# Peptides against a protein of PDB entry 9GMZ, part 237

Target 1, 343 residues: chain A of PDB entry 9GMZ
Amino acid sequence: TGFPLELLTRPATERLAYFENYTVAHPRLKEVYEILMRTIAEPAGASFIFVYGASGVGKTTLRLRVEQKLTELALPKLESDRARVPVVGIEAIAPESRYFNWKEYYTRALITLEEPLIDHKFDYGVRGISRDNFGKINVESKVVAPALRRALENALIHRHPDVFFVDEAQHFGKVASGYKLQDQLDCLKSLANMTGILHCLLGTYELLTFRNLSGQLSRRSVDIHFRRYCADSPEDVQAFKSVLLTFQQHLPLAETPNLVDHWEYFYERTLGCIGTLKDWLKRVLSDALDREATTITLKDLQKRALSVAQCQKMFKEIQEGERQLSETEADVQNLRSALGLGA

## One batch from the design tools (peptide; made by RFdiffusion4, then SolubleMPNN)

Design b2_p23_8_s3 (from b2_p23_8, 11 letters changed)
Fold by OpenDDE base, seed 2:
Structure b2_p23_8_s3 (fold): chain B 343 residues (1-343), chain A 23 residues (1-23)
Amino acid sequence: as target 1 above (343 residues)
Amino acid sequence: PLVPLPSALRDDLAAQDEAFAPA
């Protein structure tokens, strides 16, 4: 089924919003979603889930869909437990100073956790944290990071989310000179241990550095690789063409564009990353709607495509991440062989 | 002619669209 035909008579803003809100449930997204949902339901003593993959693979889409589903599943329980928040999701911010701002992280986490609509108001036990008349949290500038951490620990214990999501989690790796990345990991580990809350870190392949540095975190972590589609796999090529077919049916234009016939060009400029593809099509759709165009053309696509140089840079970063994972898989096989466990 | 997606993959995408439809 395509987009609702009534959208063709609606304002450009509504047509664009339809496409923005539309999510293709492609095979890799479904697979990772099912693994992630199962792991959240049955963490088996894990304190961390690492979801890593290429930039633009769809990690944020995955997070938002899991947040939505966990919220939906919690609704019947939230009627009886008005203090509970089913899920918390934040984005880690790239630090301007090359030093991760824990104060900002804790503040954002508190603001997200303590929504104004929560009936049960919590006392953080920290001076300089208040709620306005609308129930919104205000954190005074004088509140120090250790106090905000204690407030967040108490709030997480009280609200007891099923998972705490941190998107763009590779930004925890941005440490100042003389600081150890291990100290950042120990800080996160301590937060998870003190609260009993499962943490899910979503990020690029830079997140693999966290996995390699802490043999103790590896014992209490679940790893999920969100793979891109690979052009050397016939199944992946078919799945990618399927996504293009779905997107062409859900572009709210009078004439359905033929995206599938250009699949190689779409693959070249997205590297098999569906988020990158959606963002590209969104830009092109916006341009088409602004012109009141009936369809999109190859020229419209070319105007908003990533450059070859950008794609080459992104591809090198992907190849390095995929290589590191392949080496780890080979090391496991070598270890099994050395232990006399058959391959 | 667009080679139709295998019915199984279309059905999976459609079932997923329903599963991911905002309630």
Scores: peptide ipSAE 0.016, ipTM 0.458, DockQ to the pose 0.120; fails the geometry check
Fold by OpenDDE base, seed 4:
Structure b2_p23_8_s3 (fold): chain B 343 residues (1-343), chain A 23 residues (1-23)
Amino acid sequence: as target 1 above (343 residues)
Amino acid sequence: PLVPLPSALRDDLAAQDEAFAPA
């Protein structure tokens, strides 16, 4: 099925919004979604889920779809427990300073937990946290990070989400000289332990550094690798072509562009990352709609493509992450062999 | 003439439309 043909008579803003909100259920997204949903439902004593993969693989799309599904599944329970929030998701911000800003992190987490739709005002037990007339949380500058942490712990306990998502979680690894990444993990571990809330950290392959920092985290963590599509796999190439076909059918243009015939060019400039592909097509669609164009051309694609230099940089970062994972798999196999467990 | 996509690609498309249909 393609886009609703009625969109061709609608404003450019509605046509763009349709494509922005459209999600392709590609095989890797579906696989990771199913694993993540199962792990959230049955964490088996896990306190952390790590979801890692290339930048632009689609981690934010995964998060948003899981948040939607958890909200839908929680609706019957929310009728009886109006204080409950089914899921909370934030994006970690890259620190402007050499230190991760925990105060900002806790503030953003509190703001997200207390979206205006919650009728029940929670007392955070912390002076200098207030709500405005619109229900928006205001945190006074005098409120210190330890107080914000206690407020967040209390809010998480009271709202009891099934999971707490942190997107771009590699930013926790940005510690100044003299601070240990271990201290950041101990803070997160303590928050998860104090609240009993499962934490899901989504990020780049830089999250792999978190695996090695604590044998206690490893015992209480589930790892999910969100892989890109690889051109050396016929199955992955077929899946990537399927995604291009789907996007081709869901671009709200009068003339359907032939994206599939250009699959190699799309692969070259996305490295098999579907998020990167979608964002590229969004930019090109926006340009086409602004010009009232009936279709998109190869020239329109080229204008919004990542440069070869950008792709080469991204590819090096991907190869390093994939290498580290391959080494970890080899280490597991070596450990099994050393334990006398057959291959 | 649009070369008919292999049946496998059509099945993947149908499965994709069902899994993430906007509510």
Scores: peptide ipSAE 0.031, ipTM 0.684, DockQ to the pose 0.107
Fold by OpenDDE base, seed 3:
Structure b2_p23_8_s3 (fold): chain B 343 residues (1-343), chain A 23 residues (1-23)
Amino acid sequence: as target 1 above (343 residues)
Amino acid sequence: PLVPLPSALRDDLAAQDEAFAPA
């Protein structure tokens, strides 16, 4: 079934919001979702889950769907345990400075933990953290990062989320020259260990640098590779075409555009990344709605496409990440063979 | 110790074949 036909009589804002909120259940997203949900349910002593893949592969969509499902599953218990938060998810910010802003990270995490209308007042034990009359956390500028960390540790212990999500987690790697990325990982590891809360870091292939730096994190982490669709795989091409077919049916336009016939162009400009595809289609839909167009044309797509130069840059970053993973898989296989464990 | 999902939530994960119904 396509979009609700009633949307054609609705304002452009409602039509755009429909498409923005629409999620395609594509095979790679389902696979990673199932692995992630199982890993959250049974972490087997893991402190970290690393979800890595290309920029725009759909990691944020994955996070939001897992957050939604964990919340839904927790609802019956939240009625009796009003202190509990089932899940917390934040986005790591690219630092304007050469240093990751831990103060901002802790502040955002605290705010997110209290965004649910939790009637249960918790005292963070830190001067300069208060709640307003609406229950929102206010953090005074004088509160230092170590105090915010203690407040977050206490909040995470009190709220007991099943997982703590950090999206765009590659931004933890933005460390100044001479500082050890290891120290940032040890800080996160300490937070996970002190709180007993499973951390899920979602990010680009830059996250592999983090994963490889700590042999101690390697023993307590689960890795999930969120792969893009590859044009050299007939199955992946078919899945990508199916996603295009689904999107064309869910664009709230009077005439259904033929996206599938342009699949190669869509692939060229998205590198098989469904998030990149969705964001492109959102921009094109917005333009079409602004001009009251009945459909989307190839010219409209071209106007909002990523440039070839942008795609080439993104593709080099993907190839480097995929290469590193392939080498790691080969190294594991070589190690297994050398140990006499067989293939 | 890490807090795993409650057992009741683990059992429901097996039923999630339709994880992404199109909204």
Scores: peptide ipSAE 0.012, ipTM 0.330, DockQ to the pose 0.047
Fold by OpenDDE base, seed 1:
Structure b2_p23_8_s3 (fold): chain B 343 residues (1-343), chain A 23 residues (1-23)
Amino acid sequence: as target 1 above (343 residues)
Amino acid sequence: PLVPLPSALRDDLAAQDEAFAPA
């Protein structure tokens, strides 16, 4: 199955939008999706889910698919419970300063939670929070972070989402000291405890620093490792080639490009990260459509590829994250051995 | 009112739901 051939007669903007909206259901994405959906349905007393993996592995795609599915599953119940929001998802913003901006975080979370055209006006109990004529939340600049936190707590309790997603959650960790990092985790823990809402933090391997700092969070957290495809695994290589085959079938071009024959080059410049691959192909497709090209060439790919230096930097970050996880697995084995439990 | 997903998004969602359906 490929793209709808009628797209070839459509404007370049529609052709690009088709590819942008297209998601390959690759094995690692399916696996993590199933684990995450199951964990949200049956959290077993967990307050946190940590989803970590390489930059560009597809965490945002995972989040969006889960948000979509939870929304679809909730639709029949939302007809009777007009106050409920099935899911809320935000992206944590990198702080411009050395300190995470909690005021901005709470504001964005509150806005996102209330963006659904919820007929039921909720009183947040905070002066300076209002709804505009379109029902959008407006927060006055005078509203302080503790008041916004209380407003968000009340909103989360009232809207009772099945999960609260925070994407790019490693940005909570961009604090000048380990103590401040603990304070950030304690703040999130308190929000989860006060609201009873399950929090899912998605991020890079920098999120492991968060997981390791809180022995109390570890008891109430579920870990999900969103792995990249590894070239040393024949199964992973085959899955990566299958993703390339799927993408080449879904590029809305007159001539299907042969991406699969260049799989090693695609692997070299993506490190097995499907999000990085999709973003690369999107840039190349945009260039091809701008030129009214019939296909994509290796030269077109090379023009938009990440540099070797960028790939080397990204690979070092991946190796450090994978090493930390491997050490954790070894620690479990060592603990089992020390307890006299067979491996 | 929940803004109904555009029909085109529903078709894409259905195709993707089939792709994400447990085998």
Scores: peptide ipSAE 0.013, ipTM 0.396, DockQ to the pose 0.113

Design b2_p23_8_s4 (from b2_p23_8, 11 letters changed)
Fold by OpenDDE base, seed 4:
Structure b2_p23_8_s4 (fold): chain B 343 residues (1-343), chain A 23 residues (1-23)
Amino acid sequence: as target 1 above (343 residues)
Amino acid sequence: SLQPLPSALADDLEAQDAALAPA
């Protein structure tokens, strides 16, 4: 089944919103979703989940689907516990400065955790944190990072989310000269331990550098690799073509474009990353709707494609991440063999 | 054979079931 045909009579904004909200349940997304949901339900003493993969693989889509599902599952409990928030998710910002801004991180986390719709007034126990007449949190400039941390710890304990998501978590790895990345890990570890809240860090392969610094965190963390589709795997190529077939059926245009016949070109310009594919198609759909076009052409696709130079850069970053993981897998196998556990 | 993939949105599944329900 394709898009609802009634969308063809609707405004361009509704057509674009339909496609933006549409999510293909592709095999890698489903696999990672099932692992992540199971790990959140049964963390087995884990304090961290690391979800890593290529930029544009679909980590934000994964997060949003998990947040939705956790919210749905929590609804019956939220009626009895009005203070509870089922899930909290933030995006870590790339610092303008040479170091990660903890004050900004804590402020954003507090603002996200304390939505205006939460009727239950919480006292953060920190001077200079207030709610405005619209229920929005205001943090005075004089409030220091340690005070914001205590406010966040108290809020997380009181709201008791099943998980705390941090997207783009590789930005924790940005430290000034003379600072240790270990101090950032110790800060996050302390926050998770003090609150008892499971933290899920989603990021690029740069997150591996952060993940590997603490042998203590390794014992209390679950790793989830969100893989791209690989052109050297017939199964992955078939899955990628199935994604293209699905998207072409869900583009709200009068004439269904043939995306599948161009699968190699789509693969070349997305590197098997479904988020990159969706973002590309969204840009092309927007251009088509602005022109009141009945379909999308190859020229429309080419106009919004990533450049070959961009794809080559992204591919090098992916290959380095995939190499590091393959070396780690080989090291585990070598360790098992050396221990006499067999292959 | 190449087959379309399902939606990952619950609302899309319900909307599809409603559209497949014989009027």
Scores: peptide ipSAE 0.157, ipTM 0.623, DockQ to the pose 0.294
Fold by OpenDDE base, seed 2:
Structure b2_p23_8_s4 (fold): chain B 343 residues (1-343), chain A 23 residues (1-23)
Amino acid sequence: as target 1 above (343 residues)
Amino acid sequence: SLQPLPSALADDLEAQDAALAPA
């Protein structure tokens, strides 16, 4: 079934919002969703989940769908436990300085844990943390990072989320010369261990460098590779075409555009990343709605496409990440062979 | 044949596992 035809009589803002909120259950998203949901339900002593993949593969979409599902599953329990938050999700900010801003991280995490709908007032035991009249957390500038950490530890213990998501987690890897990235990782590990809360770090392939620095994290982490679709796989090409067909049916336009016939051009400019594809189509849809256009043309697509130079840069970053993973798989096989374990 | 994919709304992700179970 396509979009609701009634949208054609609705304002451009409502038509755009429909497409923005629409998510395709493509095979790789479903696979990673199932693995992630299972791992959250049964962490088996893991303290960390690493979800890594290309920029624009759909990691944020995955996070939001898991957050939604965990919230829905928790609703019956939240009626009895008004202190509980089912899930916490934040995005790590790229530091303006050479140092990760832990104060900002802890502040954002606390603000997210203390949604106004939580009727249970928690005292953090930290001076300079207060609630406004709307229940929103305010953190005074005088509050230092160690105090914010203690407040976050107490809040995480009290709210007991099933998982704490950190999107764009490769930003933890941005450390000044002379500081060890290990110290950042040990800080996160300590937070997870002290609270008993499972942490899920989502990021680009740069997250692999961060993950590999701690041999101790490897013992308590689950890895999930969110792969892009590859043009050398017939199954992946078929899945990518199915995504195009689905988006084609869910663009709220009077005439259905033929996206599938242009699949190679869509692949060239997205590298098989569905988030990149959706964002491109959103920009093109917005332009079409602003012009009261009945459909989308190839010229409209070309106007909002990533440049070849941008795609070439992104592709090099993907190839390096995929290479590092393939080397790790080979190293595991070599280790097994050296141990006298069958391949 | 090329087929459209379902929505990834929370309810639709579970409903599909039932449909892909071999009878």
Scores: peptide ipSAE 0.169, ipTM 0.644, DockQ to the pose 0.393
Fold by OpenDDE base, seed 3:
Structure b2_p23_8_s4 (fold): chain B 343 residues (1-343), chain A 23 residues (1-23)
Amino acid sequence: as target 1 above (343 residues)
Amino acid sequence: SLQPLPSALADDLEAQDAALAPA
């Protein structure tokens, strides 16, 4: 079981696209996917889902797979309800300015929500929002953030997605003082409450700071920790090696590279994050295809690896996030003991 | 023994391409 051998005769672009589109169903991805799908199906009065984990753990891959599945499950209903969008997903951009650009956020959310070729012209009730001759949403520069918010609220109500995804959601936290961060959180709460749409925020461990600022969110949120693979766990090491074995079989090269024998080096430079691993292998594959190489060597891997300094920085950020979660678990246990619920 | 892992939702990619294809 491996890549289709016919790819070896195909253009480099098609070979690269095959690997880009290939997703390994690794244990942590499957676990988080199942929890997320169940939570979307049965929110139980939750308005928010927080998916947090290391950078490059695979949160964007998780989002895209959930978006695909929600779309598939909605297809029979979309035939009868042409106004409905099953899911909307955006990536939060780090603002260039010291302030989060809500105008840009609402504009991108509106564009993404209306990008599916929905024949039904919706009037957003806002002057300066139009569709071009191709049905693409155009937002005039004169449209202010409060008007764009109302347009998005109306669009979300009308399109009624099962979930609104915001990827890289830690970017909400980077630009605000604690007070301004609360205001941003209250803005998102208000959007979720006004629309009745479940919001899923995906991000790094910086999202924990955002979550912890609101004791009201904790009552209306579900938390999902997307863990990396840990080298101190034999089961996690075995899973990580299984991912390497799978990727080596799905690299469209004439000679199968032995990635598994280099598992420690792959672990050192990915910290057990499968997204980081995939991105690394993608870069190396692209270089190999450009050279018409038959295989990937250790030298090819080394050329595209993250630096030790980058890995050390990423590891510190991971350790801080994992520490905060461990402290929270201890605090829960202490609270249970103090309440007389037992250990 | 080390075993390869399945593809995640390979069938869902084909379904998405069909769903995103302009009718």
Scores: peptide ipSAE 0.170, ipTM 0.604, DockQ to the pose 0.260
Fold by OpenDDE base, seed 5:
Structure b2_p23_8_s4 (fold): chain B 343 residues (1-343), chain A 23 residues (1-23)
Amino acid sequence: as target 1 above (343 residues)
Amino acid sequence: SLQPLPSALADDLEAQDAALAPA
């Protein structure tokens, strides 16, 4: 089934919004979604979930779909527990300074958790945290990071989300030394332990550095690798072509573009990352709608493609991450063999 | 044959799991 044909008579904004909101259930997204949902439902004593993969693989799309589903599943319980928030999700911001800003992190987390739509307002006993006339949290500049941490701990305990999401979590790793990174990990562990809330960190392969630094995290973490599609796998190539076929049917244009015939060019400029593909097609669709075009051409695709230099940079980052994972798998096999557990 | 993939709306993801559950 394609897009609703009625969209062809709608404003460009509605046509673009349809495509923006349309998500393809591609095999890797489905697999990671099922693993993540199961892990959130049954953490088995885990305090952390790490979701790592290439930039533009679709981690934010995964998060948003899980947040939606957890919210829908919680609706019956929210009628009885007006204090409960089913899920909280934030994006970690890259620090302008060499150091991660914990004060800003706690402030953003608290503001997101204490949305104005929550009827049950709680006072966390911290001077300089207030609500405005609209119920929005206001944090005065004088409030120190330890006080914001206590407020967030109390908020997380009181609201009891099933999971706390942190997207772009590799930004926690932007510290000048491995020692400072360990201190940050210990800070996150302490927050998870004090609140009893499961934390899910989503990010690039730079999150593997977090996995390797703490043998204690490894005992209480679940790792989820969100893989890209690989051109050397016939199954992955077929899945990638199926994604292109699906997107071409869901572009709200008068003439269906043939994206599938250009699959190699799409692969070259996305590295098998469906988020990168979706963002590219969104930009091209926006340009087509602005011109009142009937279809998308190869020239329209070329105008909005990532440069070869950008793709080469992204590919080096992917290869380094995939190499580190392959080495870790080999190290596990070597350890098992050395322990006499067999391969 | 190459086939289109379904939507990843919350309802569509569950409907596929229900269809894969053995009757």
Scores: peptide ipSAE 0.163, ipTM 0.649, DockQ to the pose 0.391

